# Ledger of designs, part 25: peptides against a protein of PDB entry 3S8F

Target 1, 157 residues: chain A of PDB entry 3S8F
Amino acid sequence: VLTLFVAVPSLMTAFTVAASLEFAGRLRGGRGLFGWIRALPWDNPAFVAPVLGLLGFIPGGAGGIVNASFTLDYVVHNTAWVPGHFHLQVASLVTLTAMGSLYWLLPNLTGKPISDAQRRLGLAVVWLWFLGMMIMAVGLHWAGLLNVPRRAYIAQV
Target 2, 166 residues: chain B of PDB entry 3S8F
Amino acid sequence: DEHKAHKAILAYEKGWLAFSLAMLFVFIALIAYTLATHTAGVIPAGKLERVDPTTVRQEGPWADPAQAVVQTGPNQYTVYVLAFAFGYQPNPIEVPQGAEIVFKITSPDVIHGFHVEGTNINVEVLPGEVSTVRYTFKRPGEYRIICNQYCGLGHQNMFGTIVVKE

## One batch from the design tools (peptide; aimed at target 1 L11 A14 A19 E22)

Design b2_p14_4_s4 (made by RFdiffusion4, then SolubleMPNN; from b2_p14_4, 7 letters changed)
Fold by OpenDDE base, seed 5:
Structure b2_p14_4_s4 (fold): chain B 157 residues (1-157), chain C 166 residues (1-166), chain A 14 residues (1-14)
Amino acid sequence: as target 1 above (157 residues)
Amino acid sequence: as target 2 above (166 residues)
Amino acid sequence: EPGLAVFEALRALL
């Protein structure tokens, strides 16, 4: 019940953020229905990290609604589905946002811009993290649907 | 120009609101799909029953593992199961194939899990509460019970067995 | 402001 209560404002916030991104992309010269996406600063890990976090949070948020459903929770509760869900939320959104924050904060705090090498390394870290998280999340959700138990080292499947 | 920017923002927000509505239907469809494909044999929750966890081992239907399996009808049984640190009793649980089994599960100590492999039986067992699960085993053999709720140092080794006899 | 003070201290150190 509480999850469903917060779902509505969370969705509104998410789409507001998306609208802001579109506006920013269009200000940067992006045109068309999707051209604004390409115009966003994908060369900046401080931008890429939280955006990837948001992308991972979308299926995680949907999963939250599933977990809050009485009938669906019966299927997924205490299976590998659950860790799959919160890894998307914590290890994706929260962690990537933290990473992105550091890529912005440290240069601004020190007054020293990051080198090109550091920038490229940052991009690599963020993208690899996201990729790994998506692989793990898909695997855990799939395993959960196959009734692989949570907090057990063995499974029939 | 603040006015121009404001209008632009509103236009994009309207678009995304429309998109959000579309996504709502997509999510509903996904939920429906999940329900349709993964909810076969769902066991509804029973009524809340309470028991004293401090005395459940000494008196009542859980006290004697040898008397844990009770025939309640021609093809109906009630099994009084204790989940404890760190195991299950009775162990093994012996039941006949094709019979309707009502598991009455409780704990004398801490919260445990009761996850039966090969079935959709998956419940948490709380001290002071009786979990009721109804299931009919169609296939004979051994079904492993797994504790999927952390319950202490021996959690990882907490297993039971249901033996379904022909 | 304690937060501002911490920021200034960090800025001075880094």
Scores: peptide ipSAE 0.009, ipTM 0.762, DockQ to the pose 0.014
OpenDDE base, seeds 1, 2, 3, 4: peptide ipSAE 0.000, 0.008, 0.006, 0.019; ipTM 0.785, 0.766, 0.780, 0.794; seed 4 fails the geometry check

Design b2_p14_5 (made by RFdiffusion4)
Pose (drawn by RFdiffusion4):
Structure b2_p14_5 (pose): chain A 157 residues (1-157), chain B 166 residues (1-166), chain P 14 residues (1-14)
Amino acid sequence: as target 1 above (157 residues)
Amino acid sequence: as target 2 above (166 residues)
Amino acid sequence: MLAAFAYFLAMAFA
């Protein structure tokens, strides 16, 4: 029960952050129900990386609520589902957010500029990392529901 | 406009939060339902039952695997199961279909998992402790036990079998 | 839930 309550701050974060992004999209001229998304600064890897990380956090958090549901944990416990869940949370959102900091934080700390080419390369890196984490989350959640254990060299069997 | 957008955001945030709370409460009620049904038998016994891992293969209910299945009720069998590096004894565990099975599971060495494929049986096995779970097999046939806690280099090939007789 | 979330967020800017 208390774990289900720990989920409320992230459910609150989902709204406060989503409304903040929608407000920014509207300031930048976006209209419609989706125009506000397209109008956001998708050319900036410091923007893109946490946003993509937040998108993967939606299934990441859904899996966490499942794991927190006591008897439901007996379906997925120590299976590949669990790495599927935590790659979405830490290996995607936390890692992507830190990667995006290379693009505003590093210049601030070192004075070293980020070139146009380096910015585009950062865009590719955060997209590939995010997409790769999403594809693997699908493979691991599914294999987990099929009772494949975590922490195993299953290629040797 | 900022004042307006702000007001509206807070108003609909309050709504979302109430909905999100109502949804979590429904999940809590649904979990409480499973805890009142036979499906909750796979929840391990909360009582501490200490044993000695260094002698469990020499004395006590785990020393003779052929004697591991004991009828404890008219439709109940207790099964003493040893999960060790890297296997389970007895092998196979043979039990009748439709009977309640109380698995008492310990390890002489390291922590092992005990995950019965196709069931909700999924329990950690700790040396020095006995893990007790309950399940009734409704379908006869062969069930594979998978070790789902890393117990060393033999972990990926650590399996066992439960045969549920007709 | 997602549908409700999208509803609340869409209405906030309605």

Design b2_p14_5_s1 (made by RFdiffusion4, then SolubleMPNN; from b2_p14_5, 6 letters changed)
Fold by OpenDDE base, seed 4:
Structure b2_p14_5_s1 (fold): chain B 157 residues (1-157), chain C 166 residues (1-166), chain A 14 residues (1-14)
Amino acid sequence: as target 1 above (157 residues)
Amino acid sequence: as target 2 above (166 residues)
Amino acid sequence: MLEKFLEFLSKAFA
């Protein structure tokens, strides 16, 4: 019970970021329940990358609650579930945030804006990374639920 | 101005906070569902039991693999298992079908894993600590034990077998 | 396992 209570501040923190995104989208002319999402700068890899990281963090965070549960951790611990969780948290959120930071930082430090070609390439990279990571993560979580062990080269499944 | 922006953000934050609380209940429900569907047949221990890893091979219930399976009651057994670099003792572990088995697992050396294929038995084994798992094998046959915690050069080849007899 | 995974994906996204 106490461990699950940790989910409260975590969710609060996560969704305050979402609130900031909504505000930004509405400032950019987005209206309605979902129109603000479309108004966000999806043409900028410096924006898209960390946002995709946050999106990947959602199922990862949900999994974190599972992993933090005493009874459920017994089920998923040291199965393929755990690598799935890590890939969402580290290889998605952290990595994509780093990618996004670079797309912002390098032009700022050098004083040279990125070309349109570089921008498009950046968008392709972060979207493909996100897609691949989601496929991998779903597979790993699924395998984990089927009791595929972690750190083993063989499984009966 | 900043004040106007802060008020607007606050309104959105309140909405998203409400949503976050709703999602908390969703996650709790998902946890309950997962528990109900994936923990059947396994009862984890709630008590911490300690042993001396330096003497566990010489004295006590883990010392003799021939005495590792102990009948504690009608259709009830306790199995004292050692996970070590790089294997399990006893191996194979022989238990009857339909009996309630209490596994008492510890390590004399480093941390190992104890994952029984075909079951939900999956625990880490720490030197100085006894992992207790209660399980009933409903189907006869062989169940492979896999070490799913890195324990050294032979980790990938560390396997055991549970033989469930009719 | 891969085939089962693909089957899972097919069911999930069909």
Scores: peptide ipSAE 0.028, ipTM 0.764, DockQ to the pose 0.027
OpenDDE base, seeds 1, 2, 3, 5: peptide ipSAE 0.006, 0.014, 0.016, 0.006; ipTM 0.770, 0.716, 0.768, 0.730

Design b2_p14_5_s2 (made by RFdiffusion4, then SolubleMPNN; from b2_p14_5, 4 letters changed)
Fold by OpenDDE base, seed 4:
Structure b2_p14_5_s2 (fold): chain B 157 residues (1-157), chain C 166 residues (1-166), chain A 14 residues (1-14)
Amino acid sequence: as target 1 above (157 residues)
Amino acid sequence: as target 2 above (166 residues)
Amino acid sequence: MLAKFLEFLAKAFA
């Protein structure tokens, strides 16, 4: 029970980030319930990458609650579920944030803006990475629920 | 204006806070659902039991694989299992169909996994600690035990078998 | 695990 309360600070952090995004979108002219989302700078890989990381982090965070639950951890522990969770938290959020950071940091450090071609390539890389990670993560979670073991090259199912 | 910006952010934060709280309840509900649907048939131990890993092979209930299966009551058994580098003992573990089995699992060396295919039995086995799992096999046959915790060079080949007899 | 994952993908994208 106490472990589940860890979800509260995590959710608080999440809503703060979400609130910042909503504010930014509305400053950029977005209106209504969802218009602010479209108004965000989706043409900038430095923005898109960490946001996609955050989106992947949502189901990962939900999985974190599961993994932290005493009773549910018994079900999912050392199954393919766990790698699925890690790939959302580390390989998606952290990696995409790192990618986004580079797309912002390097131009600023060098004083050279990225070309349009580099920008488009960056967007493609980030979106493809996210898509691949989501497919893999869903598959791993699904396999985990089917009791596919972690750290084993074979499985009955 | 910073003040206006802060007020706007605060309004959005309040909304998202409410949403986050709602999601918290959703997650709790999902946990409850998962527990109801996926934990049936396995009862984990609630208390920690300890054993000396340096002597567990020489004395005590784990020392003799031939005495590992102990009938504790009508249709009730306790099975003392060792997970070691790289295998399980006894192997195979033979138990009757429909009997209530209490597995007492420990390790004499390093941390191992105890994952029984076809069931939701899945525990880590720590030296010095006894893992307890209660399970009833309803179907006869062979159930493979897989080590799902890295334990050394032979980890990938570390398997056991539970044979459930009619 | 891999085979099961591939099966999942095949099912999802069929």
Scores: peptide ipSAE 0.024, ipTM 0.768, DockQ to the pose 0.022
OpenDDE base, seeds 1, 2, 3, 5: peptide ipSAE 0.020, 0.022, 0.022, 0.022; ipTM 0.780, 0.732, 0.772, 0.746

Design b2_p14_5_s3 (made by RFdiffusion4, then SolubleMPNN; from b2_p14_5, 6 letters changed)
Fold by OpenDDE base, seed 4:
Structure b2_p14_5_s3 (fold): chain B 157 residues (1-157), chain C 166 residues (1-166), chain A 14 residues (1-14)
Amino acid sequence: as target 1 above (157 residues)
Amino acid sequence: as target 2 above (166 residues)
Amino acid sequence: MLDKFLEFLSQAFA
């Protein structure tokens, strides 16, 4: 029970970022309950990438709570569930944040802005990466719940 | 300007904080649901038991595979299992259907996994530590044991079998 | 497993 309270500061931190995004969106002219989301700069891969990483981190964080629970970890530990969690946390959040950082950093360091073609390609890469990661992660979590073992090349299912 | 921005952010943070707390309860509910639906029939170990991995093959209850299955009571058995590079002993493990089985699993060498297909039995096996899991096989047949923790070059081929007899 | 996975995807994302 006490272990679950570790989720409190983590959730507080996560949703503080969301609050910052809401503020930014509203400063950009977004209004209403959800209008601020549309007002965010979705045409910039430097923005989209880390935000998609954060979105992928939501189910990953939920899984983290599960993995941190003694009784539930017994069920999911060393099943396909664990790789699913890792791919959300590392291959989604960390990787997409790194990708986004590069889209911001390289133009800044070189003094050369990215072309429109590069921007569009960047958006495509980030969105496709996110989509693929979500499909794979959902599948891995699903397989894990069906007791598919981790680090094994065969399973009964 | 900074003050106005700070107040605005604070208002949003309060809202998202409330949402965060609400989501915490949602996650607790999901945990409860998962527990109710996926953990039935398995009792995790509550006590840390230690053993000397350097002597476990020579003396004690794990030393003789022929004596690994011990009847401890009416329809109750304890099975002393070794996970080693690269297999399990005894192999096969033979137990009666419907009996309460207490598996006591340890390793003489490195860390292994003990994943029983068709069940939710899934524990890591550490040298020097005894993993205890209680389970009752309701269906007769063969259950494959899979090592799901990397243990060396032969890890991918490390399998065992539990035979449940009528 | 793959067939079941594909079925799962079909049900979840259709």
Scores: peptide ipSAE 0.033, ipTM 0.771, DockQ to the pose 0.027
OpenDDE base, seeds 1, 2, 3, 5: peptide ipSAE 0.025, 0.029, 0.028, 0.025; ipTM 0.782, 0.739, 0.774, 0.748

Design b2_p14_5_s4 (made by RFdiffusion4, then SolubleMPNN; from b2_p14_5, 4 letters changed)
Fold by OpenDDE base, seed 5:
Structure b2_p14_5_s4 (fold): chain B 157 residues (1-157), chain C 166 residues (1-166), chain A 14 residues (1-14)
Amino acid sequence: as target 1 above (157 residues)
Amino acid sequence: as target 2 above (166 residues)
Amino acid sequence: MLAKFLEFLAQAFA
């Protein structure tokens, strides 16, 4: 019940953010159905990080609904599926948002812009983190569906 | 200009709403697929039962491991299992192949897991409560019981065995 | 689990 109630405002927020991103992209010269995406500032790790976090949060949110379902939870409960869900939510969204926040906050606090090298490194870190998290998350979800238990060092599969 | 901007935003929102609806159907389909391909069925839960964890070791059906397996019918058994720090009782659990087994599982100490490999048996065991799981072993052999709920220093070594006899 | 995960990775990136 709680999860479902939280899901509604979360979805509203998600689509509001998406609409805002589209509008911003179009203001930056993006045109067409998808051209606005390309127009977003993908060269800024402070932008890329939280956006990637949001992307990872989408399947995580869907997983939340699964976990909240009595019937579906029976399949996934206390399996590797659950850590997979957690990593999408915490290690993806929260962590990437934190990382992105630092790339915005530190330059503003110090009054010093980041160097181009730092920017490029930041982009690399963020993208690699996202990629790694997606691989791990998919693996954990997959393992969970194969009934690999969590909190155990061995499994039949 | 403000009105134009407002209309534009509304158009984007409408588009995203349409997309959201489409994605909803995709997610429903994925859920259906998962349910159809990765479930061995829901294990029927029995009546919620309570027990005193402080006395369960001394009296009652869990007190004697030698009497833990009770035949309740021609091809039906009830097995009274204790999950404790750090193991299971009885161990091994011996049951016949093809018989309907009703596991009555409780804990005298802390919360444990009861995950039987090769089966869909996966329940948490709470002190003061009796977990009831019904299962029929179709294949003879050994099935390992794993604790999948952290229960202390010996958690990682907490294993049991179900021996299914022909 | 590790073996299966490695297999998954191999399949995904092969």
Scores: peptide ipSAE 0.022, ipTM 0.740, DockQ to the pose 0.024
OpenDDE base, seeds 1, 2, 3, 4: peptide ipSAE 0.019, 0.021, 0.019, 0.028; ipTM 0.775, 0.728, 0.764, 0.763; seed 4 fails the geometry check

Design b2_p14_6 (made by RFdiffusion4)
Pose (drawn by RFdiffusion4):
Structure b2_p14_6 (pose): chain A 157 residues (1-157), chain B 166 residues (1-166), chain P 14 residues (1-14)
Amino acid sequence: as target 1 above (157 residues)
Amino acid sequence: as target 2 above (166 residues)
Amino acid sequence: LVLLLTSLAFMHAE
């Protein structure tokens, strides 16, 4: 029960952050129900990385609520589902957010500029990392529901 | 406009939060339902039941695997199961279909998992402790036990078998 | 659902 309550701050974060992004999209001219998304600064890796991380957090958080549901945990406990869940949370959102900080924080700390080429390379890196985490989340959640255990060298069997 | 967008955002946020709370409460009620059904038998016994891992293979209910299945009720069997590096005894565990099975599971060495494929049986096995779970097998046949807690280099090949007789 | 609600909140504000 208390774990289901710990989920409320992230459910609140989902709205406060989503409304903040929609407000920004509208300031930048975006209209429609999706125009506000397209109008956001998708050329900026510091923007893109946390946003993509937040997108993967939706299934990441959904799996966490499942794991927190006591008897439901007996379906997925110590299976590959669990790494599927935590790659979406820490290996995607937390890691992508830190990667995006290379693009605003590093210049601030070192005075070293980020070139146009380095910016584009950062875009590719955060997209590939995000997509890779999403594909693996699919493989691990599914294999987990099929009772494949975590922490195993299953290629040797 | 900022004032207006702000007001509207807070208003709808309040609505979302109430909905999100109502949804979490429904999940809590649904979990409470499972705890009142036979499906909750796989929840391990909360009572502490200590044993000694250094003598469990020499004395006590785990010393003779052939004697591991004991009828404890008219439709009940207790099964003493040893999960060790890297296997389970007895092998196979043989039980009748439709009977309640109380698995008492310990380890002489390290922590092992006990995950019965196709069931909700999924329990950690700690040396010095007895893990007790309950389940009734409705379908006869062979069930594979998977060790799902890393117990060393033999972990990926650590399996056992439950045969549910007709 | 959150994205729809935030969109409706902006439509209402408009």

Design b2_p14_6_s1 (made by RFdiffusion4, then SolubleMPNN; from b2_p14_6, 6 letters changed)
Fold by OpenDDE base, seed 5:
Structure b2_p14_6_s1 (fold): chain B 157 residues (1-157), chain C 166 residues (1-166), chain A 14 residues (1-14)
Amino acid sequence: as target 1 above (157 residues)
Amino acid sequence: as target 2 above (166 residues)
Amino acid sequence: SVLLLVAQAFLDAE
């Protein structure tokens, strides 16, 4: 009940953020239906990290609704699906947002900009993190649907 | 200038709202697909039932493993299962192939899991409550019961067996 | 080694 209640305002917020990103992209010269995406500052790890976190949070949020469903929970509860959901929410959105925050905060606090090498390394880190998270999440969700149990070292499919 | 910006933002919001509606239908479809493909064969058969976990081993239908399997009809059985630290009783659980089995599962100690491999049977077992699951085994053989809820030091070794007889 | 190669690819691309 609480999950579904929170889901509605969360979705509204998510789409508002997306609208803001589109507006920003268009202000930066992006045109067309998708051209605004390319115009966003993808060269800045402080931007890329939280955006990737948001992207990972989308399927995680949908999964939250599934987990809150009485009938669907019978399918996924205490299977590998559950840790898959958690990793998308915590290790994707929360962690990447934290990482992105540091890429902005530290240069701002010290008054020293990051070097180009540090910037590139930052981009590599957040993209690799996202990639790994997606691989793990897809695997865990898939395993969960195949009835692989949570908190067990053995499984038979 | 502010007015122009406001109008632009509204236009983008309208677009994303339309997209959100489309995604809603996608999510509904995915939910429907999941329900259709993954819920077959297991049905909760009971309402909330309560028992005293402190006496469940001493009296009642769970007290004697030898009497745990009760025939309730020509092709219907009720199995009274205890999940405890660290195992299941009776063990093995012997049931006929093709019979409708109603599992009545409870715990005398802590919360356990009851996950039967090869089936969609997967429930938590709470002390003081009776979990009811209805299932029909179509294939003979052995089905392993796994505890998928951490219950203590012996959790990883807590297994049971259901033997389905021809 | 694979991760290092991927990381290097990102470094080179930016």
Scores: peptide ipSAE 0.017, ipTM 0.748, DockQ to the pose 0.024
OpenDDE base, seeds 1, 2, 3, 4: peptide ipSAE 0.000, 0.005, 0.015, 0.005; ipTM 0.778, 0.741, 0.780, 0.768

Design b2_p14_6_s2 (made by RFdiffusion4, then SolubleMPNN; from b2_p14_6, 6 letters changed)
Fold by OpenDDE base, seed 2:
Structure b2_p14_6_s2 (fold): chain B 157 residues (1-157), chain C 166 residues (1-166), chain A 14 residues (1-14)
Amino acid sequence: as target 1 above (157 residues)
Amino acid sequence: as target 2 above (166 residues)
Amino acid sequence: SVLLLVNQAFLDAE
């Protein structure tokens, strides 16, 4: 009950953020149904990181609803599904948001802008991190559906 | 100018909120569909039942492993299982193929897991509570029980066996 | 629904 109660405000917040991104993209010259996405600053790791975190949070949030559902939780509880959910929520959203914050914070704290090389490296790190997290998360969710347990070093599969 | 920007933002927010509500209904519909078409072989068949973990080993249906398997009807059995540090009793659990088995599982010490490989039987076992799981084994053979809830130094080696006889 | 179907399918295949 509590999880579902939190789910509604969380969805509202998430889609409000999406609305803000659409507005920003259109202000930057993006047009059409999806053209505003292309207009966003994808060359800035401070932007890309938290956005990728939000993308990872979408399936994670859906998984949260599954985990909170009585009959569905019986299938996935204490299986590899659960750490898959956690890695989407913590290792993607929270971690990527923190990484993005650093790409903004460090230049401001030092008073020096990041070099182009550092910017490109930052983009590579963020995208590779996201890719790795998605691969691992999909694998863990798949394993969970195969009844691979968590907190066990052996499984039937 | 600020007013125009505010109106534009509100328009986008309204659109995305409408989408969010639509997605909420989709999720509810999926859950409802899952419940309506639920055909899982494991059914929670028990009400909240409490036991005294300090006496469960000395008296009651869990006290004697030799009498843990009770026939309750034609092709129906109740199995009283203890999960403890670090194993299960009875071990092995012997049941007939095709019989409806009601597992009544509790713990005398700490929280354990009861995960039967090859099945979707997967419950936590709490001291003072009885976990009830109903399942029918369609295939004969050995099914390993594993603990998937950390319960101490011997957690990783806590195993049991269900033997399904033809 | 998809989760249960997938879970059951894998259990049956094993």
Scores: peptide ipSAE 0.026, ipTM 0.768, DockQ to the pose 0.016
OpenDDE base, seeds 1, 3, 4, 5: peptide ipSAE 0.000, 0.005, 0.025, 0.025; ipTM 0.778, 0.772, 0.785, 0.770

Design b2_p14_6_s3 (made by RFdiffusion4, then SolubleMPNN; from b2_p14_6, 7 letters changed)
Fold by OpenDDE base, seed 5:
Structure b2_p14_6_s3 (fold): chain B 157 residues (1-157), chain C 166 residues (1-166), chain A 14 residues (1-14)
Amino acid sequence: as target 1 above (157 residues)
Amino acid sequence: as target 2 above (166 residues)
Amino acid sequence: MVGLLVAQAFAEAE
């Protein structure tokens, strides 16, 4: 019940954020249906990190609804599906947002901008983290659907 | 001016609302597909039944493992299973092939899992509650019971066996 | 079956 109540306002927030990103991208010179995406500051790890977190959160949010369904939860409960869901939510969105926050916060607090090398390293870290999280999440969800239990070293498949 | 900016924002919001509606249908379709493909063998839980976990080992149908398997019909059995730290009782559980088995599972101590390998039997076992699962084993052999709920230091070694006889 | 679900997950994440 609680999950479903939270799902509606969360979706509204997500699409509001997306609308804000589109507006920002268009202000930066982006045109057309998708051109605004390319106009966003993809060279800034403080931007890229939370955006990638949001992207990972989309399937995670859908998974939350699945987990809250009585019938569907029977299929996925206490399988590898559950940690797959959690890793999308916590290790993707929360962690990437925290990383992005550091890339913004530290330069602003110290008054010293990050070097170009640090910026590039930050981008690499964020993208690699996202990629790794997506691989792991897909694997865990797949394993869960194959009835691999969580909290056990024994796999059925 | 502010009016032009407002109009532009509204246009983007309308677009994303339309997209959100489309995604809603996609998600519904995905859920429907998942239900259709993964729930064909769903074992419905029985009605909520309570038991005293402090006495379940001493009296009642769970007290004697030798009497845990009860024939309730020509091809129907009830099996009274205890999940405890750290194992299952009886162990092994012996049942005939092709019979309808009703598992009545409870715990005398902490929460455990009851996940039967090779089946869709997967329930949590709570002290004070009786979990009811119905299943028919079509293939003879050994089926491993796995605890998938952390229950203490011996959790990783907590296994049982169901032996399905011809 | 699972492959289709995974593909859908990737599609919706983009």
Scores: peptide ipSAE 0.014, ipTM 0.750, DockQ to the pose 0.047
OpenDDE base, seeds 1, 2, 3, 4: peptide ipSAE 0.000, 0.000, 0.000, 0.000; ipTM 0.780, 0.738, 0.770, 0.762; seed 1 fails the geometry check

